# Peptides against a protein of PDB entry 6B9H: the designs that were tried, part 22

Target 1, 151 residues: chain A of PDB entry 6B9H
Amino acid sequence: AELCESLLTWIQTFNVDAPCQTVEDLTNGVVMAQVLQKIDPAYFDENWLNRIKTEVGDNWRLKISNLKKILKGILDYNHEILGQQINDFTLPDVNLIGEHSDAAELGRMLQLILGCAVNCEQKQEYIQAIMMMEESVQHVVMTAIQELMSK

## One batch from the design tools (peptide; made by RFdiffusion4, then SolubleMPNN)

Design b1_p12_2_s4 (from b1_p12_2, 5 letters changed)
Fold by OpenDDE base, seed 3:
Structure b1_p12_2_s4 (fold): chain B 151 residues (1-151), chain A 12 residues (1-12)
Amino acid sequence: as target 1 above (151 residues)
Amino acid sequence: MPLLEEFLKKYS
């Protein structure tokens, strides 16, 4: 999916420790968790990160478990820190991500992380980074942000 | 992209 591929490119700019070259690499949630820690290390601290299983392999049940924790973290962050700036009307189906590597649902998950970045305390830095991305990626990211902020 | 730049400034 266009959304997923563009946001994968965006995720890669964080240079996390976990492999993040393919859609499949993102399905266990480890990359997402590490990205969230970079976005706000005070909230997504080491204690939070330690709750995410790193050696998941192809175990889709463990993937889903991680993804559920991450989704909860995102929603809690929005409520507790961002002041409900992101509407949670349409949530990604983490079961489809974990079990089937569903690119569309993964894109929606990454979109929520994008929402965290562009609304956090350091949002200006992340916005500036987005402005430096390839035009085709910028277009998708812009559309994704617009969708988040219009809800 | 100028359009994106203007848009993102709205949220910065």
Scores: peptide ipSAE 0.057, ipTM 0.730, DockQ to the pose 0.148
Fold by OpenDDE base, seed 4:
Structure b1_p12_2_s4 (fold): chain B 151 residues (1-151), chain A 12 residues (1-12)
Amino acid sequence: as target 1 above (151 residues)
Amino acid sequence: MPLLEEFLKKYS
């Protein structure tokens, strides 16, 4: 999916420790958790990150478990820290991500993370980074942000 | 790029 592909490129700019080259690499949630920790390490602290199981392999049940925790973390962050600036009218189906590596649903998950980045304490840094990305990626990112900010 | 910048200034 266009959204997933562009946001995967965006995710790669974080240079997290976990592999993040493919859609499949993101399905266990480890990359996403590490990205969230970079976005706000005070909220997504080490204790939070430690709840995400590593070395999941192909266990889709464990993937889904991780993804559910991550989604909850994102939503809680939006409510508790960001003041519900991001709408949640279209939540990703983490079951499809974990079990089937559904790119469209993964894109929606990454979109929520994008929302965290552009609203966090260091939002200006992330906005500037986005503005330095390739134009086609910028377009998708812009559209994704627009959707999040709309009521 | 300019469009994105303007957009982000408006919404962020």
Scores: peptide ipSAE 0.066, ipTM 0.734, DockQ to the pose 0.159
Fold by OpenDDE base, seed 1:
Structure b1_p12_2_s4 (fold): chain B 151 residues (1-151), chain A 12 residues (1-12)
Amino acid sequence: as target 1 above (151 residues)
Amino acid sequence: MPLLEEFLKKYS
């Protein structure tokens, strides 16, 4: 999906330790967790990150377990820190991500992380970074942000 | 915020 492809490119700008070259690399949630820690290390601290299993392999059950924890973290962060309500009907299906590497649903998850970045304490820096990306990617990211703001 | 609004308006 175009959303997933562009947001994967955006995720790569974080330079996390975990491999993040392909859609498959994101399905275990490790990259996402590391990105969230960069966004707000006080909230997504080492104790939080340590709850995400890194040695997952192809175990879709473990992937889903990680993804559920990450999604919960995002939702809690939005509620507790950002003061934003997220409608449940728009949430990504982490089962489809973990079991089938569903790009559309993965895009939804990355979109939620994008929402965290553009609303966090360092939102200006992340927005500036987005503005330095390739124009085609900027357009997709902008559209994703607009969708979040319209909810 | 101003920067985000400017970013969004770029494609509007």
Scores: peptide ipSAE 0.071, ipTM 0.742, DockQ to the pose 0.802
Fold by OpenDDE base, seed 2:
Structure b1_p12_2_s4 (fold): chain B 151 residues (1-151), chain A 12 residues (1-12)
Amino acid sequence: as target 1 above (151 residues)
Amino acid sequence: MPLLEEFLKKYS
């Protein structure tokens, strides 16, 4: 779960409004949605964000519903804005994230968000921010980016 | 850091 732990640290640099201290905090998708809005607020606008249910508590069905919407948003963003086709067979299992807080699958979800950040209009700013992180985190982030580029 | 910097510069 080193990927998830390092990318959680990366996610925390966005300073979103929602709690983002633990893996469990990310399982409802609210943090991820707010991060995506920061990455590209014109695409992930307020209307898009309003489709994500807040205050879902421990309801894993609502978590999964949010996560599916977020994953679709990421895929659509890659196809429509970034011009990158992502293979569906490598997608994270959002059911495992929502129901079991699976750190490995959550890591893969955060990796897709990382892909959005390093390819978006403000990619240079996010690259610079990554370079300012602790070396141990940079190592994992770099490896994650390399894996995305090879897909 | 130098490896990451070179990688990210090439990617960007």
Scores: peptide ipSAE 0.084, ipTM 0.781, DockQ to the pose 0.151

Design b1_p12_3_s1 (from b1_p12_3 with E5Q E9Q E12Q)
Fold by OpenDDE base, seed 3:
Structure b1_p12_3_s1 (fold): chain B 151 residues (1-151), chain A 12 residues (1-12)
Amino acid sequence: as target 1 above (151 residues)
Amino acid sequence: SEAQQFFEQLLQ
């Protein structure tokens, strides 16, 4: 999906330790957790990150477990730190991500992380970084942000 | 571009 591919490119700019070259690399949640820690290390601290299992392999049940924790973290962060709510009926289906590597649902998950980045304390730096990306990626990211802000 | 204008406004 266009959203997933563009946001994968965006995620790669964080240069996290975990492999993040393919859509499947993101399905265990490890990259996403490391990205969230970079966005706000005070909230997504080492104790939070340690709850995410790193050696998951192809175990889709473990992937889903990680993804549920990450989604909860994102929702809590939006409520507690960013002071905004997200419509529960538009949330990504983490079961489809973990079990089937569903690119559309993964894109929605990455979109939520994008929302954290462009609304956090360092939002100016993240927005400026996005402005340095390819035009096609910027357009997709713009649309993704507009969708988030309209809710 | 449209996106550049959007992000410039977002920075305001």
Scores: peptide ipSAE 0.732, ipTM 0.961, DockQ to the pose 0.897
Fold by OpenDDE base, seed 2:
Structure b1_p12_3_s1 (fold): chain B 151 residues (1-151), chain A 12 residues (1-12)
Amino acid sequence: as target 1 above (151 residues)
Amino acid sequence: SEAQQFFEQLLQ
């Protein structure tokens, strides 16, 4: 999926500690949680991050559990901090991500994280960083943001 | 590019 691959490239710019080279690397939620902490460490603090299981392996039940917590965190962040500037019109199916590594649904999850980045306190810096990426990635990211803003 | 223009506007 083009959306997932472009947003994976975007996620890699955060230089988190967890491996983040493949779609499979993202399915346990650890990378996503670390990215969210970078976006807003006051909200996604160490106590929040510690609720995400790091040694998941191939256990799809643990993956789904992590992903549900992350999705809840994103939705709560939108409500409590961003004033619902990000519309949660279509939620990703975290079951498909955890059990089947569904790239389309993973792309939708990463899209929500993108929404957090471009609306957070450091939104200017994240937008400027996106503007330094390859044009093809920038185009996909632009479209993803427009979709969030239009619904 | 279209994307660059979009992000420039987003920064304003």
Scores: peptide ipSAE 0.733, ipTM 0.961, DockQ to the pose 0.912
Fold by OpenDDE base, seed 5:
Structure b1_p12_3_s1 (fold): chain B 151 residues (1-151), chain A 12 residues (1-12)
Amino acid sequence: as target 1 above (151 residues)
Amino acid sequence: SEAQQFFEQLLQ
């Protein structure tokens, strides 16, 4: 999906330790958890990160377990820290991500992480970094932010 | 571009 591919490119700018070259690399949630820790290490601290299983392999049940924890973390962060600055009426289906590597649902998950980045304490730095990306990626990111803020 | 204008406004 266009959304997923553009946001994968955006995720790669974080230079996390976990491999993040393909859609499949993101399905176990490890990259997403490391990105969230970079966005707000006080909230997504080491204790939170340690709850995410890193040695998952192809076990879709373990992937789904990680993804559920990450989604909960994002929703709690929006409520407790961001003050409902983003909408979560259309939640990603983490079962489809973990079991089938569904790119459309993964795109929606990454969109929620984008919402965290552009509303966090360092939002100015993340917005400025997005402005340095390719125009086609910027356009998709813009549309994704507009959807989060307006729906 | 449209996107650049959007992000410039978002920074205000």
Scores: peptide ipSAE 0.733, ipTM 0.961, DockQ to the pose 0.917
Fold by OpenDDE base, seed 1:
Structure b1_p12_3_s1 (fold): chain B 151 residues (1-151), chain A 12 residues (1-12)
Amino acid sequence: as target 1 above (151 residues)
Amino acid sequence: SEAQQFFEQLLQ
């Protein structure tokens, strides 16, 4: 999926500790959790991050468990911190991500994280970083943001 | 580009 591919490239700019080269690398939620901590370490603090299981392997049940926690964190963050700047949006199916590595649904998950980045306290810095990416990636990111803000 | 213009506007 084009959305997932471009947002994977964007996620890689965060330089998190967890492997983040492939779609499969993202399915356990560890990369996403570490990215969220970078976006807002006061909210997604160490206590929050420690609830995400790191030794998951191929256990799709553990993947889904992590992804559910992350999705809840994103939704709570949008409500409590961002003032619900993201409208009612079609949520990613974390079951499909965890069990089947569904790239389309993973793209939607990463899109929510993108929404956090471009609305957080450091949104200016994240937007400026996006503007330095390849044009094709910028275009997809733009479309993803527009979808979040307009629907 | 269209994207650059979008992000420039988003920064306002």
Scores: peptide ipSAE 0.734, ipTM 0.961, DockQ to the pose 0.921

Design b1_p12_3_s2 (from b1_p12_3 with Q4R E8L E9K)
Fold by OpenDDE base, seed 3:
Structure b1_p12_3_s2 (fold): chain B 151 residues (1-151), chain A 12 residues (1-12)
Amino acid sequence: as target 1 above (151 residues)
Amino acid sequence: SEAREFFLKLLE
């Protein structure tokens, strides 16, 4: 999916410790959790990160468990820190991500993380970083942000 | 580009 591929490229700019080269690399949630910690380490602190299982392998049940925790973290962050600037009406199906590596649903999850980045305290730096990416990627990211803010 | 203008506005 176009959204997923563009946001995967964006995620790679964070240079997290976990492998993040493919769509499947993101399905266990470890990369997402590490990215969220970089976005706001005070909120997504070490205690929060320690709740995410790192040695998941191909266990889709463990993937889904991690993804549910991450989704909850994102929603809580939006409500508690961002002042509900991101609409959560359409949530990603974490079951499809964990069990089937569904790129469309993964894209929606990454879109929520994008929402965190462009609305957090350091949003200026993240927006400026996005402006350094390829134009085609910027266009997809723009559309993704517009969708979040229009709801 | 359209995207560039969009992000510039976000920075305002």
Scores: peptide ipSAE 0.737, ipTM 0.962, DockQ to the pose 0.914
Fold by OpenDDE base, seed 5:
Structure b1_p12_3_s2 (fold): chain B 151 residues (1-151), chain A 12 residues (1-12)
Amino acid sequence: as target 1 above (151 residues)
Amino acid sequence: SEAREFFLKLLE
């Protein structure tokens, strides 16, 4: 999906330690957890990160377990820190991500992470970084942000 | 571009 591919490109700009070259690399949640820690290390601290299992392999049950924890973290962050600045009305299906590597649902998960970045304490820096990306990627990111802000 | 103008507005 176009949304997933564009946001994968955006995720790669964080230069996290975990492999993040393919859609499959994101399905275990490890990359997403490391990105969230960069966005707000005071909230997504080391204790939070340690709850995410890193050696998952192809075990889709363990992937789903990680993804559920990450989604909960994002939703709690919106309520406790961001004050509902982004909409979570339509949640991603983490079962489809973990078991089937569903790109559309993964795109929706990455969209929620994008919402965290453009509303966090360092939102100015993340917006400026997005403006340095390819125009086609910027357009998709713009549309994704508009969807979060308009619901 | 449309996207550039959008992000500039977000920075205001």
Scores: peptide ipSAE 0.737, ipTM 0.961, DockQ to the pose 0.956
Fold by OpenDDE base, seed 1:
Structure b1_p12_3_s2 (fold): chain B 151 residues (1-151), chain A 12 residues (1-12)
Amino acid sequence: as target 1 above (151 residues)
Amino acid sequence: SEAREFFLKLLE
């Protein structure tokens, strides 16, 4: 999916420790958790990150477990810190991500993380970083943000 | 570009 592809490129700019080259690399949630910690290390602190299992392999049940924790963290962050409500009907299906590596649903998850970045305390820095990306990626990111803001 | 203008507005 175009959304997933562009947001994968965006995720790669965070330079996290975990491999983040492919869609499959993101399905265990480890990259996403590390990105969230960079976005707000006070909220997504070491204790939070330690709840995400890193040695998951191909175990889709463990992937889903991680993804559920991450999604909960995102939702809680939006509610508690950003003061934003996210409608449940638009949430990504983490089962499809973990079990089938569904790129469309993964894109939706990354879109939520994008929402965190462009609304966090360091939103200016993240927006400026996005503006340094290729135009085609910027366009997709713009559309993704607009969709979030219109919900 | 459209995207550039969008992000510039977000920075305001």
Scores: peptide ipSAE 0.738, ipTM 0.962, DockQ to the pose 0.957
Fold by OpenDDE base, seed 2:
Structure b1_p12_3_s2 (fold): chain B 151 residues (1-151), chain A 12 residues (1-12)
Amino acid sequence: as target 1 above (151 residues)
Amino acid sequence: SEAREFFLKLLE
């Protein structure tokens, strides 16, 4: 999926410790959790990050467990910090991500993280970083943000 | 580009 590929490229700009080269690398949620901590380390603190299992291998049940925690964190962050009502927004199916590495659903998960980045305290820095990316990626990111704003 | 203009507006 084009959305997933572009947002994977965006995720790579965070330079997290976990491997983040492929769609499969993101399915255990570790990269996403580390990205969220960079976005807001006061909210997604070390105690929060420690709830994410880091050595899950191919265990899809553990992947799904991590992804559920991450999704909850994103939703809570939007409600408690960003003041965004995303209850009516189509949520990603974390079961499809964890069990089947579904790129479309992963794209939707990364889209929610994008929403956090462009609305957080350092939103200006993240927007400026996006503007330094390839035009084709910027276009997809723009469309993804517009979709979030319309919900 | 369209995207650049979008992000510039987002920065306002």
Scores: peptide ipSAE 0.737, ipTM 0.961, DockQ to the pose 0.934

Design b1_p12_3_s3 (from b1_p12_3 with E5K E12K)
Fold by OpenDDE base, seed 3:
Structure b1_p12_3_s3 (fold): chain B 151 residues (1-151), chain A 12 residues (1-12)
Amino acid sequence: as target 1 above (151 residues)
Amino acid sequence: SEAQKFFEELLK
């Protein structure tokens, strides 16, 4: 999916330790957790990150477990820190991500992380970084942010 | 571009 591929490119700019070259690399949640820690290390601290299983392999049940924790973290962060509420009916289906590597649902998950980045304390730096990306990626990211702000 | 203008406004 276009959203997933563009946001994968965006995620790669964080240069996390975990492999993040393919869609499947993101399905275990480890990359996403490390990205969230970079976005706000005070909230997504070492204790939070340690709850995410790193050696998951192809175990889709463990993937889903990680993804559920990450989604909860994102929702709590939006409520507690960013002061905004996300519609529960538009949330990504983490079961489809973990079990089937569903690119559309993964894109929706990455979109939520994008929302964290462009609304956090360092939002200016993240927005400026996005402005340095390829035009095609910027367009997709713009649309993704507009969709978040319309809710 | 359209996106550049959008992000410029977002920075304000």
Scores: peptide ipSAE 0.740, ipTM 0.963, DockQ to the pose 0.918
Fold by OpenDDE base, seed 2:
Structure b1_p12_3_s3 (fold): chain B 151 residues (1-151), chain A 12 residues (1-12)
Amino acid sequence: as target 1 above (151 residues)
Amino acid sequence: SEAQKFFEELLK
């Protein structure tokens, strides 16, 4: 999926500690949790991050559990901090991500994280960083943001 | 580019 691949490239710019080279690397939620902590470490603090299981392996049940916590964190962040500036119009199916590594649904999850980045306290820095990426990636990111803004 | 213009507006 074009959305997932472009947003994977975007996620890689965060230089998190967890492996983040493939779609499969993202399915346990650890990378996403570390990215969210970088976006807003006051909200997604160490106590929040410690609720995410890091040694998941291929256990799809643990993956789904992590992904549900991350999705809840994103939704709560939008409500409590961003004043619901990001509409949770269509939630990603975390079951498909955890059990089947569904790239389309993973793309939708990463899209929500993108929404957090472009609306957080350091939104200017994240937007400027996106503007330094390849044009093809910028175009997909633009479309993803527009979709969030239109719904 | 279209994307560059979009992000420039987003920064305003």
Scores: peptide ipSAE 0.740, ipTM 0.963, DockQ to the pose 0.912
Fold by OpenDDE base, seed 1:
Structure b1_p12_3_s3 (fold): chain B 151 residues (1-151), chain A 12 residues (1-12)
Amino acid sequence: as target 1 above (151 residues)
Amino acid sequence: SEAQKFFEELLK
């Protein structure tokens, strides 16, 4: 999926500790959790991050468990911190991500994280970083943000 | 580009 591919490239700019080269690398949620901590370390603090299981392997049940926690964190963050700047949006199916590595649904998950980045306290820095990416990636990111803001 | 203009506006 084009959305997933472009947002994977964006995720890679965070330089997190966990492997983040492939779609499969993202399915356990560890990269996403580390990215969220970078976005807002006061909210997604060490206590929050420690709830995410790191030694998941191919266990799709553990992947889904992590992804559910991450999705909840994103939704709570939008409600509690961002003042619900992201309206009612089609939520990613974390079961499809965890069990089938569904790229389309993973793209939607990353889109929610993108929403956090472009609305957080450091939004200016994240937007400026996006503006330095390849044009094709910028276009997809733009479309993804527009979708979040319009629905 | 269209994207650049979008992000410039988003920064305002």
Scores: peptide ipSAE 0.741, ipTM 0.963, DockQ to the pose 0.920
Fold by OpenDDE base, seed 5:
Structure b1_p12_3_s3 (fold): chain B 151 residues (1-151), chain A 12 residues (1-12)
Amino acid sequence: as target 1 above (151 residues)
Amino acid sequence: SEAQKFFEELLK
C-alpha cells in the first residue's frame, strides 16, 4: 500500500537498531517499539520496551502479542500525555499484520506512530525532518496527518 | 509545494 511504503521510508529515518528494510521487518513490532522509545523515552522507557519480545522469528502469535502491547501503548500515550482521542472504529487490525503481513493495516499502525511524533514534545524536529524527505513521501505523510486531524 | 506549505503552517 502507498501509505505503508511511504511511512516505512519515514520509519527508516529513525535509524533504530532493529532491521527495518521491508514490511515483514515491521510485523513483529520490534522496530515500532524502538521508534516509540525515541519519540518519548520517558514514557516508552526500558521497562516498557523490555515487555516486547525480540526473538520472535516467524511466530505470528508472538508477533500479534507484541503488536497488541504496542497499540495499547500508543492509545494510552494519546490519552495520558497528548490529550487526544483516537477513533476506535479506525484502529489497525493487529491480527492481520501479525499473521498475514497486511500492508494496509500496517500502514494504519504506522500512521498512529506518526500522530505521536507530530504531537510530542519534539514535534518541531520531526516535522522539520519530514520536510526534508522526497516530495512524494511528504504528500502521503501530509494526507495521513490530515486524516488524523479529522478524527 | 502543497505539502511544504502544509508543514510550514503546522510549525506555526
Scores: peptide ipSAE 0.740, ipTM 0.963, DockQ to the pose 0.893

Design b1_p12_3_s4 (from b1_p12_3 with Q4E E8K E9Q)
Fold by OpenDDE base, seed 3:
Order: C-alpha cells, then sequence, then structure tokens
Structure b1_p12_3_s4 (fold): chain B 151 residues (1-151), chain A 12 residues (1-12)
C-alpha cells in the first residue's frame, strides 16, 4: 500500500537498531517501539520498551501481543501527553498485521506514530525532517496527517 | 508544491 511504503521510508529516517527494511520487519512491533522511544524517551522509557519482546521470529501471536502493547501506548500517549483523542473505530487491526502482515493496517499503525511525532514537543524538528523527504512521500504524509487531524 | 505549503503552514 502507498501509505505503508511511504511511512516505512519515514520510519527508516529514525535509524533504529532493529531491522526496518521491509514491511515484514515492522510486523513484530520492535521497530515501532524503538521509534516511539526516540519520539518521547521520557514517556516511552526503557521500562516501557522492555515490555516489548524482541526475539519474536515468525510467531504471530507474539507479534500481536507486542502490537497491542504499542497501540495502547500510543493511545495513552495521545490522551495523557498530547491532549487529543483518537476514534476507536478507526484504529488499526493488529491481528491482521501480526498474522498476515497486512500492509494497509500496518500503514494505519504507522500513521498513528506519525501523529505522535508531528504533535510532540519536538514536532518542529520532525516536520522539518519530513520536508527534506521526496515530494511523493511528503504528499502521502500530508494526506495522512490531514486525515488524523480531521477526526 | 502542495505538500511544501502544507508543512510550512503546519510550522507556523
Amino acid sequence: as target 1 above (151 residues)
Amino acid sequence: SEAEEFFKQLLE
């Protein structure tokens, strides 16, 4: 999916320790957790990160477990820190991500992380970084942000 | 571009 591929490119700019070259690399949630820690290390601290299992392999049940924790973290962060509410009916299906590597649902998950980045304390730096990306990617990211802020 | 203008406004 276009959204997933563009946001994968965006995620790669964080240069996290975990492999993040393919869609499947993101399905265990480890990359996403490390990205969130970079976005706000005070909230997504080491204690939070340690709850995410790193050696998951192809175990889709463990992937889903990680993804559920990450989604909860994102929702709590939006409520507690960013002061905004996300519509529960538009949330990504983490079961489809973990079990089937569903690119569309993964894109929606990454979209939520994008929302964290462009609304956090360092939002200016993240927005400026996005402006340095390819125009095609910027367009997709713009649309994704507009969709988030319209809710 | 459209996206460039969007992000400029977002920074304001």
Scores: peptide ipSAE 0.707, ipTM 0.955, DockQ to the pose 0.874
Fold by OpenDDE base, seed 1:
Structure b1_p12_3_s4 (fold): chain B 151 residues (1-151), chain A 12 residues (1-12)
Amino acid sequence: as target 1 above (151 residues)
Amino acid sequence: SEAEEFFKQLLE
């Protein structure tokens, strides 16, 4: 999926500790959790991050468990901190991500994280970083943001 | 580009 591919490239700019080279690398949620901590370490603090299981392997049940926690964190963050700047949106199916590595649904998950980045306290810095990416990636990111803000 | 203009506006 084009959305997932472009947002994977964007996620890689965060330089998190966890492997983040492939779609499969993202399915356990560890990369996403670390990215969220970078976006807002006061909200997604160490206590929050420690709830995410790191030794998951191929256990799709553990992947889904992590992904559910992350999705909840994103939704709570949007409600409590961002003032619900992201409207009612089609939520990613974390079961498909965890069990089947569904790239389309993973793209939607990363899109929610993108929404957090471009609306957080450091949104200016994240937007400027996006503007330094390849134009084709910028276009996909733009479309993803527009979808979040308009629906 | 279209994206460049979008992000410039987003920064305003």
Scores: peptide ipSAE 0.709, ipTM 0.956, DockQ to the pose 0.898
Fold by OpenDDE base, seed 5:
Structure b1_p12_3_s4 (fold): chain B 151 residues (1-151), chain A 12 residues (1-12)
Amino acid sequence: as target 1 above (151 residues)
Amino acid sequence: SEAEEFFKQLLE
């Protein structure tokens, strides 16, 4: 999906330790957890990160377990820290991500992480970094942010 | 571009 591919490119700018070259690399949630820790290490601290299983392999049940924890973390962060600045009415189906590597649903998950980045304490730095990306990626990111802020 | 103007406005 266009959304997923553009946001994968955006995720790669974080330079996390976990491999993040393909859609499949993101399905176990490890990259997403490391990105969230960079966004707000006080909230997504080491204790939170340690709850995410890193040695998952192809076990889709373990992937789904990680993804559920990550989604909960994002929703709690939006409520407790961001003050409902992003819309969470359309939630990603983490079962489709973990079991089938569904790119459309993965795009929805990455969109929620984008919402965290552009509303966090360092939002100005993340927005400026997005402005340095390719125009086609910027356009997709813009549309994704507009969707989060409008509905 | 449209996106550039959008992000400039977000920074204001």
Scores: peptide ipSAE 0.708, ipTM 0.956, DockQ to the pose 0.934
Fold by OpenDDE base, seed 2:
Structure b1_p12_3_s4 (fold): chain B 151 residues (1-151), chain A 12 residues (1-12)
Amino acid sequence: as target 1 above (151 residues)
Amino acid sequence: SEAEEFFKQLLE
């Protein structure tokens, strides 16, 4: 999926500690949680991050559990901090991500994280960083943001 | 590019 691959490239710019080279690397939610902490460490603090299981392996039940917590965190962040500036019109199916590594649904999850980045306190810095990426990635990211803003 | 102009507008 083009959306997932472009947003994976975007996620890699955060240089988190967890492996983040493949779609499979993202399915346990650890990378996503670390990215969210970078976006807003006051909200996604160490106590929040510690609720995400790091040694998941191939246990799809643990993956789904992590992903549900992350999705809840994103939705709560939008409501409590961003004033619901990001519309949660269509939620990603975290079951498909955890059990089947569904790239399309993972792309939608990463799209929500993108929404957090471009609306957070440091949104200017994240937008400027996106503008330094390859044109093809910038185009996909633009389309993803427009979709969030239009619904 | 179209994307460049989009992000410039987001920064305004």
Scores: peptide ipSAE 0.707, ipTM 0.955, DockQ to the pose 0.908

